# Ledger of designs, part 60: peptides against a protein of PDB entry 3V4L

Target 1, 386 residues: chain A of PDB entry 3V4L
Amino acid sequence: GQPLAKDKVALLIGNMSYWEHPKLKAPLVDVYELTNLLRQLDFKVVSLLDLTEYEMCNAVDEFLLLLDKGVYGLLYYAGHGYENFGNSFMVPVDAPNPYRSENCLCVQNILKLMQEKETGLNVFLLDMCRKRNDYDDTIPILDALKVTANIVFGYATCQGAEAFEIQHSGLANGIFMKFLKDRLLEDKKITVLLDEVAEDMGKCHLTKGRQALEIRSSLSEKRALTDPVQGAPCSAEALVRNLQWAKAHELPESMCLKFQCGVHIQLGFAAEFSNVMIIYTSIVHKPPEIIMCDAYVTDFPLDLDIDPKHANKGTPEETGSYLVSKDLPKHCLYTRLSSLQKLKEHLIFTVCLSYQYSGLEDTVEEKQEVNVGKPLIAKLDMHRGL

## One batch from the design tools (peptide; made by RFdiffusion4, then SolubleMPNN)

Design b1_p12_2_s4 (from b1_p12_2, 5 letters changed)
Fold by OpenDDE base, seed 2:
Structure b1_p12_2_s4 (fold): chain B 386 residues (1-386), chain A 12 residues (1-12)
Amino acid sequence: as target 1 above (386 residues)
Amino acid sequence: STELVSYSPELS
């Protein structure tokens, strides 16, 4: 019969905004496009940008809680990385220069923990370099992996080689994702699909002799990303998994705020990623005696590191939101919250209405506090009790 | 010009 997955879960991490290292651009597009493709394949997808070491550890722990016997697990990473002694290290955005294994996440440690969950398939898609880090001679003492015959690694490059993005004028995919996205929906064994991606990448004149896809697999069965999920969640564990994923993707409901002057504001929310949300405000009713009227959001939690200079923009693109701008209402003010994983408490902020009456020179302000609870990833309490 | 950006920083 056709193989069945008990469930399908993916964690996608894209690191770009490094503190001590060169900034990247492609992981934004790559994580977004891969999220949309994996959702079409009935994956539960958690998509995260710009994680610290601590935040990456917590994201992996939460991903492992969603894994169980016969579940398909997929980890995608795009960012800086290295390979020492056959161990792959993902580099967090807060990693020092130089970084070492103690500052980074070892993929083989994650694989060990996935094997303890008795997963049906383990897929790693690693869009990172595999150069040796000569500043770290630490040999990790890893426990022996189990022989599970269900592991697939798709490395964007060969051992000791580099992976690249192509920077042009505008947003572009990394080289690996550029070719992977065109085949990802094909009903093929995952190793056959990745081999076709390797052939397509091999035609790229820009990376010929610099980057080539490597496939490492123990996969003995004909497993595909297209394999159907086994029916309605019948177990308590499957219900808990569905609830945890649903919580991590629940947006605040749109609100209609009414001010004393008779102005009505619509406050709306959109998800770009599991840790990135756009807030937008629009004037939906204005009394005729009010000649000018603007609605700003302010007083955000300090943990979110929101620069007021980047808030309340006339376009989504001015906030850095190029991917979801087509799906947003027009003629709003837009604010991008890019670090929802840092939110410990409820998202409380102020909506400030500034307006002017006909025949008065002075501007009037009214304020309302808004509590939207914990949006998106902030519901997972990735902050273990500090 | 097309620029290739490496996913390996120069470490110092």
Scores: peptide ipSAE 0.434, ipTM 0.905, DockQ to the pose 0.833
Fold by OpenDDE base, seed 5:
Structure b1_p12_2_s4 (fold): chain B 386 residues (1-386), chain A 12 residues (1-12)
Amino acid sequence: as target 1 above (386 residues)
Amino acid sequence: STELVSYSPELS
């Protein structure tokens, strides 16, 4: 019969905003496009941008809690990285210069933990360099991997080589995602799909002789990303997994705020990623005696590091949100919360209404505090232990 | 111009 997945779970990490290293751009687009494709494949997707070492460790731990016997697990990473002694290291945004293995996440350690979950399929898609780091002389003593015959690595490049993005004035994919996205929905064995992606990438004149896809697998069964989820009554574990995933994707409900002056504001929320939310405000009712009226969001939790200069923009694009802007309501003020993983407490903020009456020179302000609980990834308490 | 950016920074 066709193989069935017990469930399908993906963790996607895109690191761009490095502190001590060159900034990247493509991981934003790559994580977003891959999220939408994996959702069409019935994956439960957690999508995260710009994680520290600690935040990456917690994201992996939460991903491992969603894994169980016969579940398909997919890890995608786009960012800086290296390979020493056949071990792949993902570089967090807070990594020092130079970084070492103690500052980075070893993919083979994650694979070991996935094998302990008795997963049905383990897929790693690593859009990172595989060049040796000569500042790291550490040989990690890894425990012997089990022979599970269910492992697939898609490396964006070959051993000792670099992976690249194309930087220009607009949005672009990384080289790997540019070719992967066109085939990802095909009903093929995952190793056959990746081989076709390797052939397509091999036609790219820009990366010819610099970057080539490597497939490493022990996959003995015909498993595909298109394999259906087993429709049997949800085991207790499947119910727990569905609830845990739902918690990480729950948006605050849209609110209608009423001010004493008779102005009504619609407050709305949209997810860009599991750790990135857009807040938008619009004036839905204004008394005719009010000639000017603006609604600002302010007083965010300090843990979110919100620069007021980037808040309350007239377009989503002015906040750095280029991907979801088409799906947002028009004629709002927009604020992008890009670090929801950092939220320890409830998201409490102020809506400030500034307005002027006809025939009065003085601006009047009314304020209302809003508590929206823990939005999206902030429900997973990724800060437990700080 | 289109520039290729490496996912391996120069370390110092």
Scores: peptide ipSAE 0.434, ipTM 0.906, DockQ to the pose 0.828
Fold by OpenDDE base, seed 3:
Structure b1_p12_2_s4 (fold): chain B 386 residues (1-386), chain A 12 residues (1-12)
Amino acid sequence: as target 1 above (386 residues)
Amino acid sequence: STELVSYSPELS
């Protein structure tokens, strides 16, 4: 019969906004597009941008809690990285220059932990460089991996080689994701699918002789990303897993705020990623005596590091939200919260209505505090070790 | 211009 997955879980990490390293762009698009494709494949997807070392460790720990016997686990990473002695290191955004293995996440350590969960399939898609880091001579003594015959690595590049994005005037995929996305939905053994992606990527004139996909697998079964999830959750653990994933994707309910002046504001929320939310405000009712009014959001928790200069924009794109802007209401003010993983407490902020009456020169302000609880990934308490 | 950006920074 066709193989069944007990469940399918993916963690996608895209690091772009490095502190001490060149900034990237493609991981934004790559994580977003891959999230949408994996959701069509019935994956439970956690999608995270711009994680520190600590936040990446916690994201991996939360991902490992979603894994169990016969579950398909997929880890995707796009960002800076290196490979020393056959160990792949994902570089967090807070990594120093130079970085070492102690500042980075070892993929083989994650694989070891996934093997302890008795997973049905382990897929690693690593859109990072595999050059040696000569500033790190650490030889990790890894325990021998178990022979689970369920492992697939898709490396965006060969050993000792670089992976690239193409920077244009607009958003574009990285080289690997550009070709992966076109085949990801195919009902093929994952190693066959990746081999076809390798052939397609090999036609890319820009990266020819610089980047080539490498497939490393120990996969004895015909497993595909298209493999159906087994029906209704048969165990308490499966219910807990479903609840844990659902918590990481719960948006605040849309609110209608009423001000004393008689203005009504719609406050809405949209997820871009598991750690990225857009707040939008719109005037839904205005008394005729009020000639002008705007609804600003302000007084965010300091942990979110929200620059007011990037808040309350007339378009989603002016906030840096290029991907979900089509699905957002028009004629709002938009604010992008890009670091929800940093939220320790409830998301409390102020909605400030600034307005003017006909025939008065002075602007009037009314304020309402809003508590929306812990949105999205903030429900997982990814800070429990800080 | 089309620029290739490497996922390996120059370290110093």
Scores: peptide ipSAE 0.434, ipTM 0.907, DockQ to the pose 0.847
Fold by OpenDDE base, seed 4:
Structure b1_p12_2_s4 (fold): chain B 386 residues (1-386), chain A 12 residues (1-12)
Amino acid sequence: as target 1 above (386 residues)
Amino acid sequence: STELVSYSPELS
């Protein structure tokens, strides 16, 4: 018969906004496009951008809580990275220069933990360099991996080689994702799918002789990303997993705020990623005696590091949101919250209405505090330990 | 111009 997954869970991490290293661009697009494709494949997807070491550790721990016997686990990473002694290290955005293994997440350690969950399939898609870091002389003593015969690595590049993105005017995929996305929905054994991606990437003249896909697998069964999820969640563990994922993806409800002047504001929320939310405001009713009226959001929790210069923009794109802008209402003010994983408390902020009456020169302000609880990933409490 | 950006930074 066709193999069945007990469930399918993916963690996608895209690191771009490095503190001490060159900034990347493609991981934004790659995580977003891969999220949409994996959702079409019935994956529960957690998608995270720009994680610190601590936040990456917590994201992996929360991902491991979603894994269980016969669950398909997929980890995708796009960002800076290296490989020492056959161990792949994902570089967090807060990694020092130079970074070492103690500043990074070892993929083989994650694989060990996934094997303890008795997963049905473990897929790693690593869009990172595999060049040796000569500043890290640490020989990791890794515990021996179990012989589970359910492991697939798709490396964007060969051992000792680099992975690349193509930077030009606009958004583009990384080289690996550019070819992976065209094949990902195919009903093929995952190793066969990745082999076809390797052939397609091999036609790229820009990366020819510089980057080539490497497939490392121990996969005894014909497992595909298209494999159906087995039945209704009948186990307590499946219910818990569904609840955990649902909590991490619950948006605040849209609100209609009423001000004393008779202005009505629509406040709405959109998810870009599991840790990235767009807030948008629009004036839905204005009394005729009010000639000018603006509604902006302010007084965010300090943990979110919201720069007021990037808040309350006339377009989603001016906030750095290029991917969900088509799905947003037009003619709003937009604010992008890109670090919801830092939010320890409820998201409380102020909606400020600034307005002018006909025949008065003075601007009037009214303020309303809004509590939307813990949005998206902030419900998982990824800071349990600080 | 099309620039290839490496996912391996120069370390110092």
Scores: peptide ipSAE 0.420, ipTM 0.902, DockQ to the pose 0.844

Design b1_p12_3_s1 (from b1_p12_3, 7 letters changed)
Fold by OpenDDE base, seed 2:
Structure b1_p12_3_s1 (fold): chain B 386 residues (1-386), chain A 12 residues (1-12)
Amino acid sequence: as target 1 above (386 residues)
Amino acid sequence: YEVPVAGVIELE
């Protein structure tokens, strides 16, 4: 019979804005495009950008809570990384220079924990360097892995090599995602799909002799990312998993704010990632006696580290949002919240209306506080340990 | 020794 997944869950991490290391660009586009493709494949996807060590640990723990017997688990990582003694290490954005295993997440430790959940399939897509880190001589004593015959690693590069991004004018994929995205929706065994991606990458003149895809697999069954999910959640655990994922993807409802001057503002919200939200404001009604008016958002929680210089932009692109700009309403002011994982409390902020009456030189201000609760990933309380 | 970092390919 056709293989069935009990459910399908993916965690995607893209680290770009390193503190002590070279900044990357490709993980932004790669995580976004892969999220949209995996959603078409009926995956529950959590997509996260720019995580610290602590935030990466919590994201992995929350991902492992969504895993159970016969669930398909997929972990994608794009960022800096290294490989020592056959162990793959993902580098957080706050990692020191030089970094060591104590500052990084070991993928083989995550695999061990996934095997304890009795998962139906374990897929790792690692878009990172596989060079040895000569500053880390630590030999991790890993427990022996179980023989589950359901593991697939797709490494963007071979052992001891670098993974590359393409620097072009505008947004570009990393080399691995450039080829993976064209094949990912195909109804093929995942190892066959990755082998076709390896052949496509091997034909590219840019990567020839620089980067080659490596596939490591114990997968004994014909499992595909296209495998259908077993029907409606019939267990309490499946219901809890669906509710937990839904909470992590719940946007605030759009609001119509009414000011005393008679101006009405539409306040809206859009998700770029599970930890990245855009707030937008638009004037939907203005009395004729008001000649000019603007609606600014301000007074954000300090945990979000919002620079006011990057808030209230006339375009999504001026906030650093290039991916969702097509789906946003036009003629708004836009603010991008890129660190929702840091939010400990409710998202409370101020909407400030600045306006001028016909025949008065002085600008008038009205303010309204808005509480939108915990948006997106902030509902998971990833900070419960601090 | 250098810490391993992702490389960039410039398209000319």
Scores: peptide ipSAE 0.034, ipTM 0.708, DockQ to the pose 0.745
Fold by OpenDDE base, seed 5:
Structure b1_p12_3_s1 (fold): chain B 386 residues (1-386), chain A 12 residues (1-12)
Amino acid sequence: as target 1 above (386 residues)
Amino acid sequence: YEVPVAGVIELE
């Protein structure tokens, strides 16, 4: 019969906004497009941008809690990285310059932990450099991996080489994702699919002699990303996994706020990523006596590091949201919360209505506090160790 | 010593 997955779970990490290293651009689009494709493949996807070392460790730990016997696990990473002695290191956004193994996540350590879960398939897609870091002389003593026939690595580049993005004025994919996205939905064994992606990359004049896909696999079975999820979640573990995933994707309900002046505001929420949410406000009713009115969001928790200069924009694009703008209501004010993983408490903020009556020169303000609980990834309490 | 970073391809 066709192989069945017990479930399908993916963690996607895109690091771009490095503190001490060159900023990247491609991971934004790459994580977003891959998220949408994996959702069409019935994956439970957690998508995260710009994680610190601590936040990356917690994201991996939460991902490992979703893994179990016969579950398909996929880890995608786009960002800076290196390879020393056959160990791949993902570089967090807070990594020092120079970084070392102690500042980075070792992929082979994650693989060891995935093998302990007896997963049906382990896929690593590593869109990072594989050059040696000569500032890191540490040889990780990795425990012996179990002999398993269910591991697939897709490296965006060969050993000792760089992974590249293309510098555009607009949104563009990295080189690996540019070719991967065109084939990802194909009903093929994952190693055959990646081999076809490698052939497509090999035809590209931009990457020829600079970047080549490497496939490393022990996969002896015909497993595909298209393999159907086995039946209704009847196990306690499947119910827990479904609940944990649902928590990480729960948006606040849309609200209609009523002010004393008779203005009504629609407050809405949209997910860009599991840690990135857009708040939008619109005036849905205004008394005729009110000539001007604007609804601003303010007083966010300090942990979110919200710059007021980037809040309450007339377009999603002015907030840095270029991907979901087509799916948002028009004629709103937009605010992008890009670091929901940092939220320790409930998301409490103020909606401030500024308005003017006909024949009065003075502006009037009314304020309402809004508590939306813990949105999206903030429900996983990724900060419990601080 | 050079820190490995992701390369950028400029489109000519």
Scores: peptide ipSAE 0.041, ipTM 0.724, DockQ to the pose 0.705
Fold by OpenDDE base, seed 4:
Structure b1_p12_3_s1 (fold): chain B 386 residues (1-386), chain A 12 residues (1-12)
Amino acid sequence: as target 1 above (386 residues)
Amino acid sequence: YEVPVAGVIELE
């Protein structure tokens, strides 16, 4: 019969905004596009940008809580990385220069933990460099992996090589995602799909002799990303997994705020990623006696590190939100919250209405506090150390 | 210190 997944869960991490290393661009687009494709494949997707070591550990732990017997697990990582002694290390954004294994997440350790969950399929898509880090002479003593015959690694590059992004004037995919996205929805064994992606990449003049996809697999069954999820969640574990994923993706409801002056503000929310939310405000009603009126969001929790210079922009793009801008209402003020994983408390902020009456030169302000609870990934309390 | 980093291909 066709293989069935008990469920499908994906963790996608895109690290770009490194503190001590060159900034990347491709992971933004790659994580976003892969999220949309995996959702079409009935994956529960957690998508996270710009994680510290601690935040990456917690994201992996939360991902492992979603895994169970017969679940398909997919980990995608785009960012800096290295490979020492056949061990792949994902580099967090806060990693020192030089970084070592103690500052990084070992993919083979994650694989071991996934094997303990008795998963139906383990897919790793690693869009990172595989050069040796000569500053890390530590040979990790990894515990022996189980022989589960359900493992697939897609490496964006060959051993000892670099992964590249294309510096375009606009948003562009990394080289791996550029070819992967065209094949990802195909009903093929995942190793056959990745082999076709490798052939497509090998035909590209930009990558020829610079980057080649490596497939490392121990996959005894004809498993595909298209394999259907086994019917209604009958187990308590499946219900818990569904509830946990749903919590991590719940947006605040859109609000209509009414001010004393008679102005009405629409406050809306959009998810760009599991840890990235856009807040938008619009004037939906204005009395005729009010000539100018703006609705700003301010007084965010300090844990979010919101720079006021990047808040309340006339376009989503001015906030750094290029991907969801088409799905947002026009003629708003936009604010991008890019670090929801840092939020320890409820998201409380102020909506400040600044306005002028006809025939008065003085600006009047009215303020309303808004509590939207814990949006998106902030519901998982990832900042709570296990 | 040259750490392994993602390379950038500049499209000319």
Scores: peptide ipSAE 0.032, ipTM 0.712, DockQ to the pose 0.784
Fold by OpenDDE base, seed 3:
Structure b1_p12_3_s1 (fold): chain B 386 residues (1-386), chain A 12 residues (1-12)
Amino acid sequence: as target 1 above (386 residues)
Amino acid sequence: YEVPVAGVIELE
């Protein structure tokens, strides 16, 4: 029969906004597009942008809690990285310059932990550089991996080489994702699918002699990303896993705020990623005596590091939200919360209505505090340990 | 010494 997955879980990390390193662009689009494709494949996807070392460790720990016997685990990483002595290191956004293994996440350590979960399939898609870091001469003494015969690595580049972005006027995929996305939904053994992606990448004139996909696998079975999930969750652990994933994807309910002046505001929420949410406000009712009114969001928790200059934009794109803008209502003010992983407490903020009456020179303000609880990834308390 | 960084391919 066709292999069955007990469940399918993916963690996607895209690091772009490095503190001490060159900023990237492709991980934004790559994580978003891969998230949508893996969701079509019935994966439970956690998608995270711009994680610190601590946040990456916690994201991996939460991902490992979703893994169990016969579960398919997929880790995708797009960002800076290096490879020393056959160990792959993912570089967090807060990594110092130069970074070392102590500042980075070792993929082989994650693989070891995944093997302890008795997973049905372990897929690593590493869209990062594989150059040696000569500032880190640490030889990791890794314990011998178990012979699980269920491991697949897709490296965006060959050993000792770089992974590349394409400089376009606007948003573009990285080279690896550009080809991976076209085949990811194919009902093929994952190693065959990746081999076809490697052939497609090898035909690209842009990457010829610069970047080539490397496939490393011990996969003894015909496992595909298309393999159906086993039906109703039969274990308490499977129910807990489903609930944990659902918590990480729970948006606040849209609400209608009523101000004393008789203005009604719709406050809405949209997920761009598991740690990125768009807040939007719209005037849904205005008394005729009010000639002008705007609904601003302000007084966000300091942990979110929200610059007010980037809040309350007339378009999603002005917030840096280019991907979900088509699914958002028009004629709103938009605010992008890009660091929901940093939220320790409930998301409490102020909605400030600024308005003017016909025949009055002065603007009037009314304020309402809004508590929306912990949105999306903030429900997982990725700060447990700070 | 340059830290390993993702390269950018300029489209000519």
Scores: peptide ipSAE 0.035, ipTM 0.698, DockQ to the pose 0.718

